# Designs tried in a protein design run: peptides against a protein of PDB entry 3PUK. Part 83

Target 1, 227 residues: chain A of PDB entry 3PUK
Amino acid sequence: ERGLKSVVWRKIKTAVFDDCRKEGEWKIMLLDEFTTKLLSSCCKMTDLLEEGITVIENIYKNREPVRQMKALYFISPTPKSVDCFLRDFGSKSEKKYKAAYIYFTDFCPDSLFNKIKASCSKSIRRCKEINISFIPQESQVYTLDVPDAFYYCYSPDPSNASRKEVVMEAMAEQIVTVCATLDENPGVRYKSKPLDNASKLAQLVEKKLEDYYKIDEKGLIKGKTQS

## One batch from the design tools (peptide; made by RFdiffusion4, then SolubleMPNN)

Design b2_p10_3_s3 (from b2_p10_3, 3 letters changed)
Fold by OpenDDE base, seed 2:
Structure b2_p10_3_s3 (fold): chain B 227 residues (1-227), chain A 10 residues (1-10)
Amino acid sequence: as target 1 above (227 residues)
Amino acid sequence: MKRYVIDREE
């Protein structure tokens, strides 16, 4: 039985590294905060070397141009990460790298994608979305990357209701990515006390799972699996 | 889920 870490690594390997692999070619890989944690959780630097990555760089930091090398951006589809990418390729005369491969960890909003297309489409060789928005810890455990989730979900302040909904939506999305990664459509189980947060989250997850499999499997509805 | 947005040949 393979643990969640192994499953995640395998997915990244096939969806990202195998997808852009070219024999004899080394790439610089750019990571953001989330993908740094993600890769750290499921691989070692030696694994990345085997996949043709010579150096990993933080996308948020200023970096020296390496114009002869292609860059692999494995990043979250956030304005911050996208803006950093655009700074690397936004100027025709000052591109930091030869070309870019972009793999987003989640759905990239059209607004962000259009911004990329408008600025540096000619520099992009690949731009794909891979659905991994969680951090594996062990075989059956993962963590979510939702800022202030605990605070807003358990806040007694009614003024935080809207933010609570946003947080729950984000959590639900990330849970669905786990299911997608594991190729599961689970029946959601929860306890309702002391708050109804678990019930609400469960409903969101179930709805999103349905939508995911309808879309991803070309209209096929996958049967429920055990989580 | 995997969606292809840009795919250019080298």
Scores: peptide ipSAE 0.162, ipTM 0.804, DockQ to the pose 0.522; fails the geometry check
Fold by OpenDDE base, seed 3:
Structure b2_p10_3_s3 (fold): chain B 227 residues (1-227), chain A 10 residues (1-10)
Amino acid sequence: as target 1 above (227 residues)
Amino acid sequence: MKRYVIDREE
């Protein structure tokens, strides 16, 4: 069963493709490392064609201009991906595409957003943040994209405590995006180990879930669900 | 949740 994959695809379809769809119009889609994995996990190329995507390009690679076509950037809010976007549109004389639609997989830091606004605001038709920061797997399983998570979570070096906290926060945030995608507020379960990492992560998830639903656009607070 | 930071008409 591919329930989670279907849910993720439907969310992407609604939040990204439907949002920028224009009848009869084809777009070039730019992906980064994460979104490549994400889309590969939940759709086929034929699905993307149906959504008006003619070509998929890697944002990190040098690409030839296609100035008559609009570009759909589905990317993570990282300096690397943003810098690549800015190379495409940062210069008025060297725009690679007609216009840009940007959809971030997570909250974009203000610094990055301001950088985008300062450089190429006129070229941007849409710039939105969605919350899909996980890779769906079969049987309602997902994987996280947190670099060096293993290293810092299991580091015996106390000097890594601050970095461990950052990693924990990132993991918790991604777990919350799963819950948001599924529209669930689950009771968090964990297994105790010699290290209290699982407990700490669980607490962070619970806290972030609470915050998420409190500040949700709909202003809804959901009770705990089963997951 | 999602945020709309730029939304321009065609």
Scores: peptide ipSAE 0.160, ipTM 0.802, DockQ to the pose 0.540; fails the geometry check
Fold by OpenDDE base, seed 4:
Structure b2_p10_3_s3 (fold): chain B 227 residues (1-227), chain A 10 residues (1-10)
Amino acid sequence: as target 1 above (227 residues)
Amino acid sequence: MKRYVIDREE
């Protein structure tokens, strides 16, 4: 059995590095908070060097221009990360790199995508969504990147009900990315808790799995697994 | 698994 880390790395290698590989070309790679954790969980710096990455930069930091080099943005489709990208390419005077390859870890909202296209379309060579929005920790264990998830899921305050729902949706989406990465359609199992969060999450996951396989995998529906 | 949004040749 391959560990989850290996599966994730293989997917990143195929979907990102192989996709933009050019013979003899080195790229600067820009990472955000999530993708930094993601890559650190499943690869080494030597692996990135082998994939043609000369240096890794934090997208949130002010960086010196390297105008002769292309940049590979492996980032989350969030306003924060997108805004940082736009600062790199949003104006002629602010262009930091020769061109950009963008790979989002999840579906990019149309609003953000349109903003990118409107501002710096000429600088973009490639933009793709690869659906990896989780961090592998162990062979069968992963963590989710949902801000304030713990707080809202366990909040006894009824006023947080709407926020809790948003968090649950985000968690469900990320679980689906795990399933997609593993190419599985699991039968969801859960244990009920006092707040019944597990049941709600299970329902959301089930729904999103159905949608994913119907829409994003050419209508192929796999039988439910017992994993 | 993934979506192609922009694919521009150099």
Scores: peptide ipSAE 0.131, ipTM 0.789, DockQ to the pose 0.517
Fold by OpenDDE base, seed 1:
Structure b2_p10_3_s3 (fold): chain B 227 residues (1-227), chain A 10 residues (1-10)
Amino acid sequence: as target 1 above (227 residues)
Amino acid sequence: MKRYVIDREE
C-alpha cells in the first residue's frame, strides 16, 4: 500500500493534470495559500514540469499578463481566491491569460460559482471540484487546514461554543476527504477525555462518511474497512 | 466526491 503523499499526488495528477493535459502545451499554474502547502507536501517542481506546468504563481500577488498562455487555477473555493481569479478574467480587456482551467479543492458554494459565471464564464474551459482539503505529513499522517481549531476546541469560554461546533464540522469534512482519497470507510477510534471534543468529532465523521458513500458518484456503497 | 461544473471544449 502506497503512502498518503503518493496517493494524494496520484489523485491530483489524475483529477487535475490529466484532465487538462494537451500535448506540447505549457500552462501557468496559480496557487493560493492552501494549495501551495498541499503541492509542497506531495511533489517537487520537477514533477510539475512533467505535467506541463512552466511556472507557478501566487494568486494573491500582482502578476504580469501572459496572454498567449492558458492558466491552471488550483485553488480553494474561498472568496479571497475567487476574487483574485475574477480580477484576472473580469473583463476582456483585463484578461491576464488566454483561458482558465479551475480546480477547486472542495465544494464551491453556489454564491461564489454564480459570481464566476456572471463575469467570466466564457474564459473558463474547465471548472471542477476535486475534494482534497488536507495536507499529508507522512504515509499515515495528515493535518487539517482549520484556522484557530486549537483555540476554539480547547477554550473554556462558553461564548466560543458556537464557533467550536463550526470548527468541528470543518474538521470532520476534511477527514472525510482523506477517506475519500484513500477509498476507505474506516471504523473511527478516539479518546474522549478529558474533553468531549474527540467524541463529538468522531460522531460527525461517522455520519459524514455514511452520507458520502450513500451518494457516491458511482453508486457504490462500501462496508467498513480495517482502520 | 467530484463535480463537473463547467466542461467546455477548446
Scores: peptide ipSAE 0.137, ipTM 0.793, DockQ to the pose 0.542; fails the geometry check

Design b2_p10_3_s4 (from b2_p10_3, 4 letters changed)
Fold by OpenDDE base, seed 2:
Structure b2_p10_3_s4 (fold): chain B 227 residues (1-227), chain A 10 residues (1-10)
Amino acid sequence: as target 1 above (227 residues)
Amino acid sequence: MKLYNIDEEE
């Protein structure tokens, strides 16, 4: 059985590193909080070296310019990460690197994408979405990156209902990225609890899976698989 | 899915 970590690494290798690989070229890789955890979960520094990464930098931190090197941004499509990128390339005098390859872990909102295009289009060599929004733990175990998910999902306060919905949507979306990564369209199974959270989440996941595979990259409609 | 893919030439 294929381990989830190996599957995730293989996808990253193919979608990111192979996509921007240039013979003899080394890149600086910029990571945010999520992608730091993601890569830490499925590879070693030696693996990244083999993929042409010489240095890993935190996108949130101030960094010295290395204007002769290209930068590989492997980041989440958040305002925070995007703003950090924009600071690196927003003006000619502030350009920290020669050029940028951007790989988002999820769909980039139109607003953020347009902001990037308007400001830094000439500096960008690649900008792609790879749809990995989870952390692999074991062969079939993963964790989600949804802030305060537990709190809102199990809050007895009705005033948190709207936030709970947002959290569940985010969780469902990330679960779909797991399925997409594994190339599966599973029938969703859940165990009923005192709260209907599991059922609601299952419905959201199923809906999003259907939508995803209807409009997937290859235009394929996949039948349900066993997970 | 890749909704916003940009490939720039050097």
Scores: peptide ipSAE 0.050, ipTM 0.751, DockQ to the pose 0.605; fails the geometry check
Fold by OpenDDE base, seed 4:
Structure b2_p10_3_s4 (fold): chain B 227 residues (1-227), chain A 10 residues (1-10)
Amino acid sequence: as target 1 above (227 residues)
Amino acid sequence: MKLYNIDEEE
């Protein structure tokens, strides 16, 4: 009944802010491009202040150290964002904050996760995947954040076929995060023409939904619902 | 495949 924006905010509040909340403690929050858009879509600065965030910083920028404060990294599990984190904590001389709480918006690849552990484990207080990889626009509308998705999905060049597949999978994964956020396992509907993109994406979503609910955090398998 | 969450002592 609630709009997607409110659902997303509630999820973030529970999964991120409540998870690392400490009495009387303020944190600096680091955002990347996606999470900046995400939070902008579902909350306002006053909401973040209420959650104990004193300052929001862009993870991509060179920032002044605030070594007495802990940092909350709400970021995508991408090499770019991870590399920025590593610059903040990767060396003793470069430690910008007291400690880090890391919340990834999606599944973090083992390679990236291991890289973080190898270099920054002593600085990390929490690392969690929260599975929100979409931008809510309306009550039932969201936007995906997949680089070059439009270009590859609609490229007539056969040489882009492999890349198109990768993009489709990424899109499907993000759609699944919507379903997870809404706690739904929907039946997929699509219009196939003029291209087969919708059909392919639908198949990927169906497959990934099945996989997700088989191995979700609650160990629950939900039947398909109409959505 | 989900990774395990990490909790470190302060």
Scores: peptide ipSAE 0.049, ipTM 0.751, DockQ to the pose 0.673; fails the geometry check
Fold by OpenDDE base, seed 5:
Structure b2_p10_3_s4 (fold): chain B 227 residues (1-227), chain A 10 residues (1-10)
Amino acid sequence: as target 1 above (227 residues)
Amino acid sequence: MKLYNIDEEE
């Protein structure tokens, strides 16, 4: 059985690097907090060099322009990351890079997508959504990147109920991306005690899995598999 | 899945 790290890397290679590859061309790659962790978990710098990446930069930091090079943005579809991109290309002044390829790790809301198009459409050569929003640890182990998940899920304070719901939705979405990456539709198994959080999360995952396979690019509805 | 391409080159 192939390790999860290798599966994730292969997916990134196919969906991102192969998609924008041009012979003899080097790109600067911009990463955010999540994608930095993601790539660190499944590849080495030498791997990125082989894919035509000369340097990686943090999208949140101020960076010197490299106007002769194209930029590959591998980022989360968040307002923060999008705003950083817009600062690079949204100004009427000279752009930081020659052009941009954007790959989102998950579904990009229409509001953000439209904002990008309205501001930077002429600078964007490619904008694509991929479906990887988890961190692989071991062959069958992954980590979700949901801020304050532990705090809100286990908070006894009823004032946190709304935030808890948001956290659970985010977790469910990321779990679905794992299933999508592995091309699986598992029957969800969990331990519910002492709290019902696991049960609630399982229901969310099941619902989202159904939606994913109904509208996936292959048009295939897979039966539940046992994992 | 959203996909956006432009034909124009700078």
Scores: peptide ipSAE 0.077, ipTM 0.762, DockQ to the pose 0.309
Fold by OpenDDE base, seed 3:
Structure b2_p10_3_s4 (fold): chain B 227 residues (1-227), chain A 10 residues (1-10)
Amino acid sequence: as target 1 above (227 residues)
Amino acid sequence: MKLYNIDEEE
């Protein structure tokens, strides 16, 4: 069976690198915290070199301009990452790179997207949302990147109920990205005891899966698959 | 899904 890491890498290769690749062209790739972990989990630097990446840089760090090279931004759709991008291209006089290709790991809010278009549209050659918001660990194991998930899910404080729901939604969304990556619409199984968190999460996942496949990229409705 | 493309003149 094909490992999850291999599947994730193939998806990134197709959705990101192949999408912007030009023969003989090298790009600088900008990563944030999540995408650094993501790529580290499923590829090597040699793999990135083969995809036309000369060097990877941390988007959060100050970087010297390389105005003759195009930049590939593989980042999460967060205000922090977007703000860093805007610092690179927001001023016509201070553009760090020749042009930008942007690939978001998940749905980019309209507010952020509009902000980018308003300030940097002329510098952007490509902006695309992909759907990978998880870290593959093993062939059938992945981890989620949801801050404070443990704290809120297991908090006995009723005042944290609203935040718990937000966390649960985020977790469910990331699980759906796994399914999307694997092209799966699985039946969800869970253990309910001792807490109902698993049941709630399962319901959210099922609902989001249904929504995803109703409005997927192909406009198709897929039946449930075995998983 | 959001998609934004600009034709490259290069």
Scores: peptide ipSAE 0.070, ipTM 0.761, DockQ to the pose 0.339; fails the geometry check

Design b2_p10_4_s1 (from b2_p10_4 with L1M K2S)
Fold by OpenDDE base, seed 1:
Structure b2_p10_4_s1 (fold): chain B 227 residues (1-227), chain A 10 residues (1-10)
Amino acid sequence: as target 1 above (227 residues)
Amino acid sequence: MSLHNIDRPE
């Protein structure tokens, strides 16, 4: 049985590194908070070196220009990460790197994507979205990246009901990305008591799984698999 | 498959 960490690494290798690989070329890789955690969970620095990454930089920090090297941005599609990228390439005369490859960990909103195109499209060699929005912990265990999920899901305050719904939606979306990565449509299991949170989340996951496979790029609807 | 895509030659 393949461990989740190895599956995630293979996905990143295929979707990101193989996609932009050039023989003999080294790149600088830019990471944000989420992708730093993601890569740390499933690979070592030696693995990244083998994929042609010379150094890793934090996208949020001030960095010295390395204008002769291309940059690989592996980042979440957030305003914060996108703004940092735009600062690197916003001025033609002050570009920090030779060119950019961008890989988003999830769907990039049209507004953000259009902002990128309008500002620095000529500096971008490739931009793609990949569906990896979770952190693998164990062979079959993963952690979702939804801030304050515990607080809103278990808050007794009725005023948090709307926020609870938003959090559950985000969690369901991330679970679907796990299923996509594993190439499976699992049966959903949960405990509903004492709160109904698990039942609500399960329903959201099931709905999103159906939608995902219905509109799958291969046009294939997969049957439910044993998880 | 990516919903958004940029692919430019080297």
Scores: peptide ipSAE 0.358, ipTM 0.878, DockQ to the pose 0.545; fails the geometry check
Fold by OpenDDE base, seed 5:
Structure b2_p10_4_s1 (fold): chain B 227 residues (1-227), chain A 10 residues (1-10)
Amino acid sequence: as target 1 above (227 residues)
Amino acid sequence: MSLHNIDRPE
């Protein structure tokens, strides 16, 4: 299977499940809004069971402790998700799980990472950033998780310029993660009219691709992928 | 790529 869904699943399997796998061990998996959609798009519950996940829980909800089991947090590096994690391990007596494996879907800001280290470092067995911040829809189609992207990018209000730039950066970053997942460094194509949004996004993508592929996961520099 | 890594033994 060469579809994007299959590629994404293989990436998650390798980067997350294989990384923390222990023979005979079951884990509880904690998901946030994004990762719930992500996994739903590319796997079934039976697939997760095969990877040693016994239960899936929503990180945002109050949950009963299962202190004898380790928890796998597959979450976005947001304050909301991180705060929920911290609540699970904030106090020694109130730890909900035996230990934590944390896999972020994107680069975690230093501030959030430092907050985690300061509070819960002893409870964490693994923490990694795996760079999957998109939802596969079809074999060659994906969606980006950038709230209000359409609104800000196409807003005629100049007051939204700063937010537009932030949105564009976020979109570019997510596109790069798609390219990385697909092991591609494509030439960027776009339509520049009627607005320059596509051109700006293309420039951001190209810049970020260059930065990413300077040192990829394999330590190789990749050239442009053929069209 | 992971800018931040924690790897503690079991």
Scores: peptide ipSAE 0.368, ipTM 0.884, DockQ to the pose 0.621
Fold by OpenDDE base, seed 4:
Structure b2_p10_4_s1 (fold): chain B 227 residues (1-227), chain A 10 residues (1-10)
Amino acid sequence: as target 1 above (227 residues)
Amino acid sequence: MSLHNIDRPE
């Protein structure tokens, strides 16, 4: 068995780097907070160099134009990251790079996607959602990246109920991306007491798994696997 | 799976 880190790297290599690879071409790669952590967890800079990445830039920071080079955006589909991309290509000023390849770590909301298309369509060579929304730690261990997850999930304040649901939704989605990455549709086990958080999360995961595999890339419905 | 896709030739 291969560790989760290697599996994640392999997926990124296939879904991102191989997808936009051009022999002899170097790209600038733009990362956000999540993808920085993600790549750091499963690869080294030398690995990225081998994939044709000359430099890595933080999408949130001001960057000098490199108009002769194409840019590879490996980012989360968040307003913040998207806005940074839009500044690179969608402003009245000259675009920062020759062209853009965008790979989102999760499904991009229609609103954000449409916003991108409306302003930067001519600059985009590729845009794809690759569904990696977790950080591998060990062979069978991963970390979810959901802001304020702990706070809202365990908040005793009823006023946080709405946000709690949003957080659980995000967590469930990320768990599904793990399953998708591993090509598994597991049975979900949880400890329900004393709080119902685990139960609710499990239900969300199961629902999302069903939806995912129902309309997966193969168009197949997969049975539950051992987990 | 990708719901959105852009693929423009070089």
Scores: peptide ipSAE 0.357, ipTM 0.880, DockQ to the pose 0.632
Fold by OpenDDE base, seed 3:
Structure b2_p10_4_s1 (fold): chain B 227 residues (1-227), chain A 10 residues (1-10)
Amino acid sequence: as target 1 above (227 residues)
Amino acid sequence: MSLHNIDRPE
């Protein structure tokens, strides 16, 4: 069995690095909090050097302009990360880099995408959504990055029901990205007690998997796998 | 899959 970390790295290599590769060209890579953790979980700095990355920068930090180099943004489609990108390219006179390649770890909301297009479209060479929104831990283990998930899922306060639903939706979406990355459509198993959280999450995952494979790039509906 | 895409030449 292939380790999940290896699969994730291969996915990133293909979807991001190979997509924007130019012979002899070095890029600066910008990471946010999530993608820093993601890359740290599945590759080494030497791997990134081999992919043409000269230096990694934190998108949240102040950075000096390197106007002769192109920048590779591997970031989450969040307002915070997008705002940092916009600061880099929002002003024609104050562009930090020569051009931008943007790869989002998940679907970017239309509002954010439109904001980017309106402000920085001429500076962007690539913009894609690659749908990797999980952290691999072991061969078949991963962690999700959903803020306050534990709090809302296990809150006894009924007033948090709506928030709990939103969190579960986000968790389910990330689980589906794992399946997409692995090209799997698994049967879902869960323990129902003591709370219904596992059952609800399983239902959401199954629904989203169905939707994903119905509308995937190949238009294929895959049967359930045994993973 | 990607809902949004930008692809511009060098």
Scores: peptide ipSAE 0.367, ipTM 0.882, DockQ to the pose 0.617

Design b2_p10_4_s2 (from b2_p10_4, 3 letters changed)
Fold by OpenDDE base, seed 4:
Structure b2_p10_4_s2 (fold): chain B 227 residues (1-227), chain A 10 residues (1-10)
Amino acid sequence: as target 1 above (227 residues)
Amino acid sequence: MKLHDIDVPE
């Protein structure tokens, strides 16, 4: 029932905590809305303590500087989260922490990545994209974190067409991260509806899966492993 | 999207 939760935790442990692990070192971990939910779904505070996290802070909130400690940012690659990071380390503000380790839950847009580098490159010790953009609920069930997904996907208003596409892209991306986490390239099945949302999403997923594995596997495309 | 990776030694 909770197999996916275990897989996700193992992925985070390997991709994030093991990646920046230093014996005897404690870090402050900064989370955003998504990663708060994500970690809450697959671990406990005691687990994080074991991984060298002394305290968890909300990246959106004002925080007191702890300049002697390094900060682990486990955040989504969104303007909001990045802006908060930049406030912590940017040239326009005094650094709150000794250094930053950034782990994005998904691909970070080049523009956003470049903005980070331009503003606080000297403070960054690590930056990595780990591709976990879903919340596990059951062994084979997950939820997506796409704002206003329901509203735009099922809106009959044609004026929402553009936003609908954006939402579909986001959903597809998150589904791909599930596949990546499970190391699977699935055959996509769907049931068509009048608005063809499922069909469109399926197409996007297939396309993004292909692109992902091209990037991740150095041009190797995995065959469909399951339905 | 392309992957980004920064790893600066301490």
Scores: peptide ipSAE 0.344, ipTM 0.890, DockQ to the pose 0.782
Fold by OpenDDE base, seed 1:
Structure b2_p10_4_s2 (fold): chain B 227 residues (1-227), chain A 10 residues (1-10)
Amino acid sequence: as target 1 above (227 residues)
Amino acid sequence: MKLHDIDVPE
């Protein structure tokens, strides 16, 4: 079996770099907090150079314009990252780059997508959603990007019940993206805990997996695989 | 959720 890191890199290469590759062309790549961690976990700067990336920049920081170069935005579909993108292209006279290619790491809410289209449609050459919302670790291990997950999931305070549910949903969604990346529909295994968090999460994952394969672009429902 | 796609040829 190939390591999870290599699988994730292959997915990014196919879904992002191959999708916007132009022979002899270099791009500036803009990353946010999550995608910085994601790429650092599965590739090196030399790998990015081979894919036509000259430099990587943090989308949250002030940057000097490079108006002759196109920009590749590999970012999360969050208001913060989207707002930073909009600042780069919001004014016709002050566009930071020649054009934009946008790749979101998850489903982009309609509200955010419409906001982008309304403001910067003429500057966008490509916009695509890819489903990679996890950080690969060694072998087949991965971590999820859900802030304060531990606190809310294990809090004995009943007032945190609603927050706990939101966190559980977010975790389940990210687990499904791992399965999609690996092209697997695994059986869900868990051990019960006093707070029954594991059982609830397992049920959410199973439900979301079923939904994902039902609406798969290929229209194929895959059988359960060994996990 | 529905997928969004923009593809403008150069």
Scores: peptide ipSAE 0.348, ipTM 0.891, DockQ to the pose 0.661; fails the geometry check
Fold by OpenDDE base, seed 2:
Structure b2_p10_4_s2 (fold): chain B 227 residues (1-227), chain A 10 residues (1-10)
Amino acid sequence: as target 1 above (227 residues)
Amino acid sequence: MKLHDIDVPE
């Protein structure tokens, strides 16, 4: 019985750990807030040890250099996480680690990517974007990580309209990452409510799904599947 | 969105 947790773990194992695996090599893994939650939801420390991770560190915290070891950054493509990475490798004389493998949980904006290349290109061995922006729960249930999503979506205050739109966009994006992870292009189903939020979200999801599968990693256009 | 990929040999 394939739970969503196992699917997510398999995705991470294939896209991240297998991608940078080197026999006999141990890496330090750097996590941010989201990826800490993500890994905690779908694996144990023993699983990470099997994948060649000796220790996990919080990217936001001050850390002692381990210059002889390579670092695996599994992080969100946010300015905060990227800035922490840049601090680790920005100074030639103060590099925290031997080299960096970077795996982003989502698309990295060109501006951030260019900033990384400009500052730390010599330290980067690998940089890849994967597509996991959700936390798996039991079975086929997942949790979106969108701050104040419920508050803004159901706020009757017209002044929150702009923020509501931003939140819905973020939610739609994360739903698409679930679909991508499951390799599904679902027909979106929803129950209409007085605020019509479900309909709006459904439209956003459909649009983003279309965009994703037009330019997916495999270059394949998939038909709609049951979800 | 444009995908970025860096792969530098060991």
Scores: peptide ipSAE 0.344, ipTM 0.889, DockQ to the pose 0.756
Fold by OpenDDE base, seed 3:
Structure b2_p10_4_s2 (fold): chain B 227 residues (1-227), chain A 10 residues (1-10)
Amino acid sequence: as target 1 above (227 residues)
Amino acid sequence: MKLHDIDVPE
């Protein structure tokens, strides 16, 4: 059985690095908080060098312009990360890099995507959503990155019911990205006690899996598999 | 959800 880390790395290599690779060309890679953790979990700096990355930079930090080099943005589709990107290319006179290749770890909201196009369309050579929104831990174990998940899921306050639903939705979405990455459509198992959270989450996952495999990236319908 | 894809040649 393949380790989840190796699978994730292969996915990133294929979907990101191979996608924008040019022989003899080096790129600067910009990472955010999530993608830093993601890459750290499944590769080494030497691996990135082999993929044509000369240096990695934190997108949130101030950076010196390197106008002769292209930049590879491997980031989450969040306002914070996108705003940092926009600062790099938003001004026509002060572009930090030669061009931008953007790879989002998840679906980018239309509003955010449109904002990018409106501001930086001339600087973007590539933009793609690769749908990897989890951190691999073990062979088949992963960690979800959903802010305040524990707080809302286990809150005894009924007033948090709506927010709890939002959190569960986000968790379910990330679980589906794991399945997509592994090319799996698994049956879901859960323990319902003491709360119904597991049951609700399982239902959301199943629903999203159904939706995903009805119209996946390749337009294929897949049956359920054992994971 | 809508997938976005931009591919501009060099």
Scores: peptide ipSAE 0.351, ipTM 0.892, DockQ to the pose 0.733

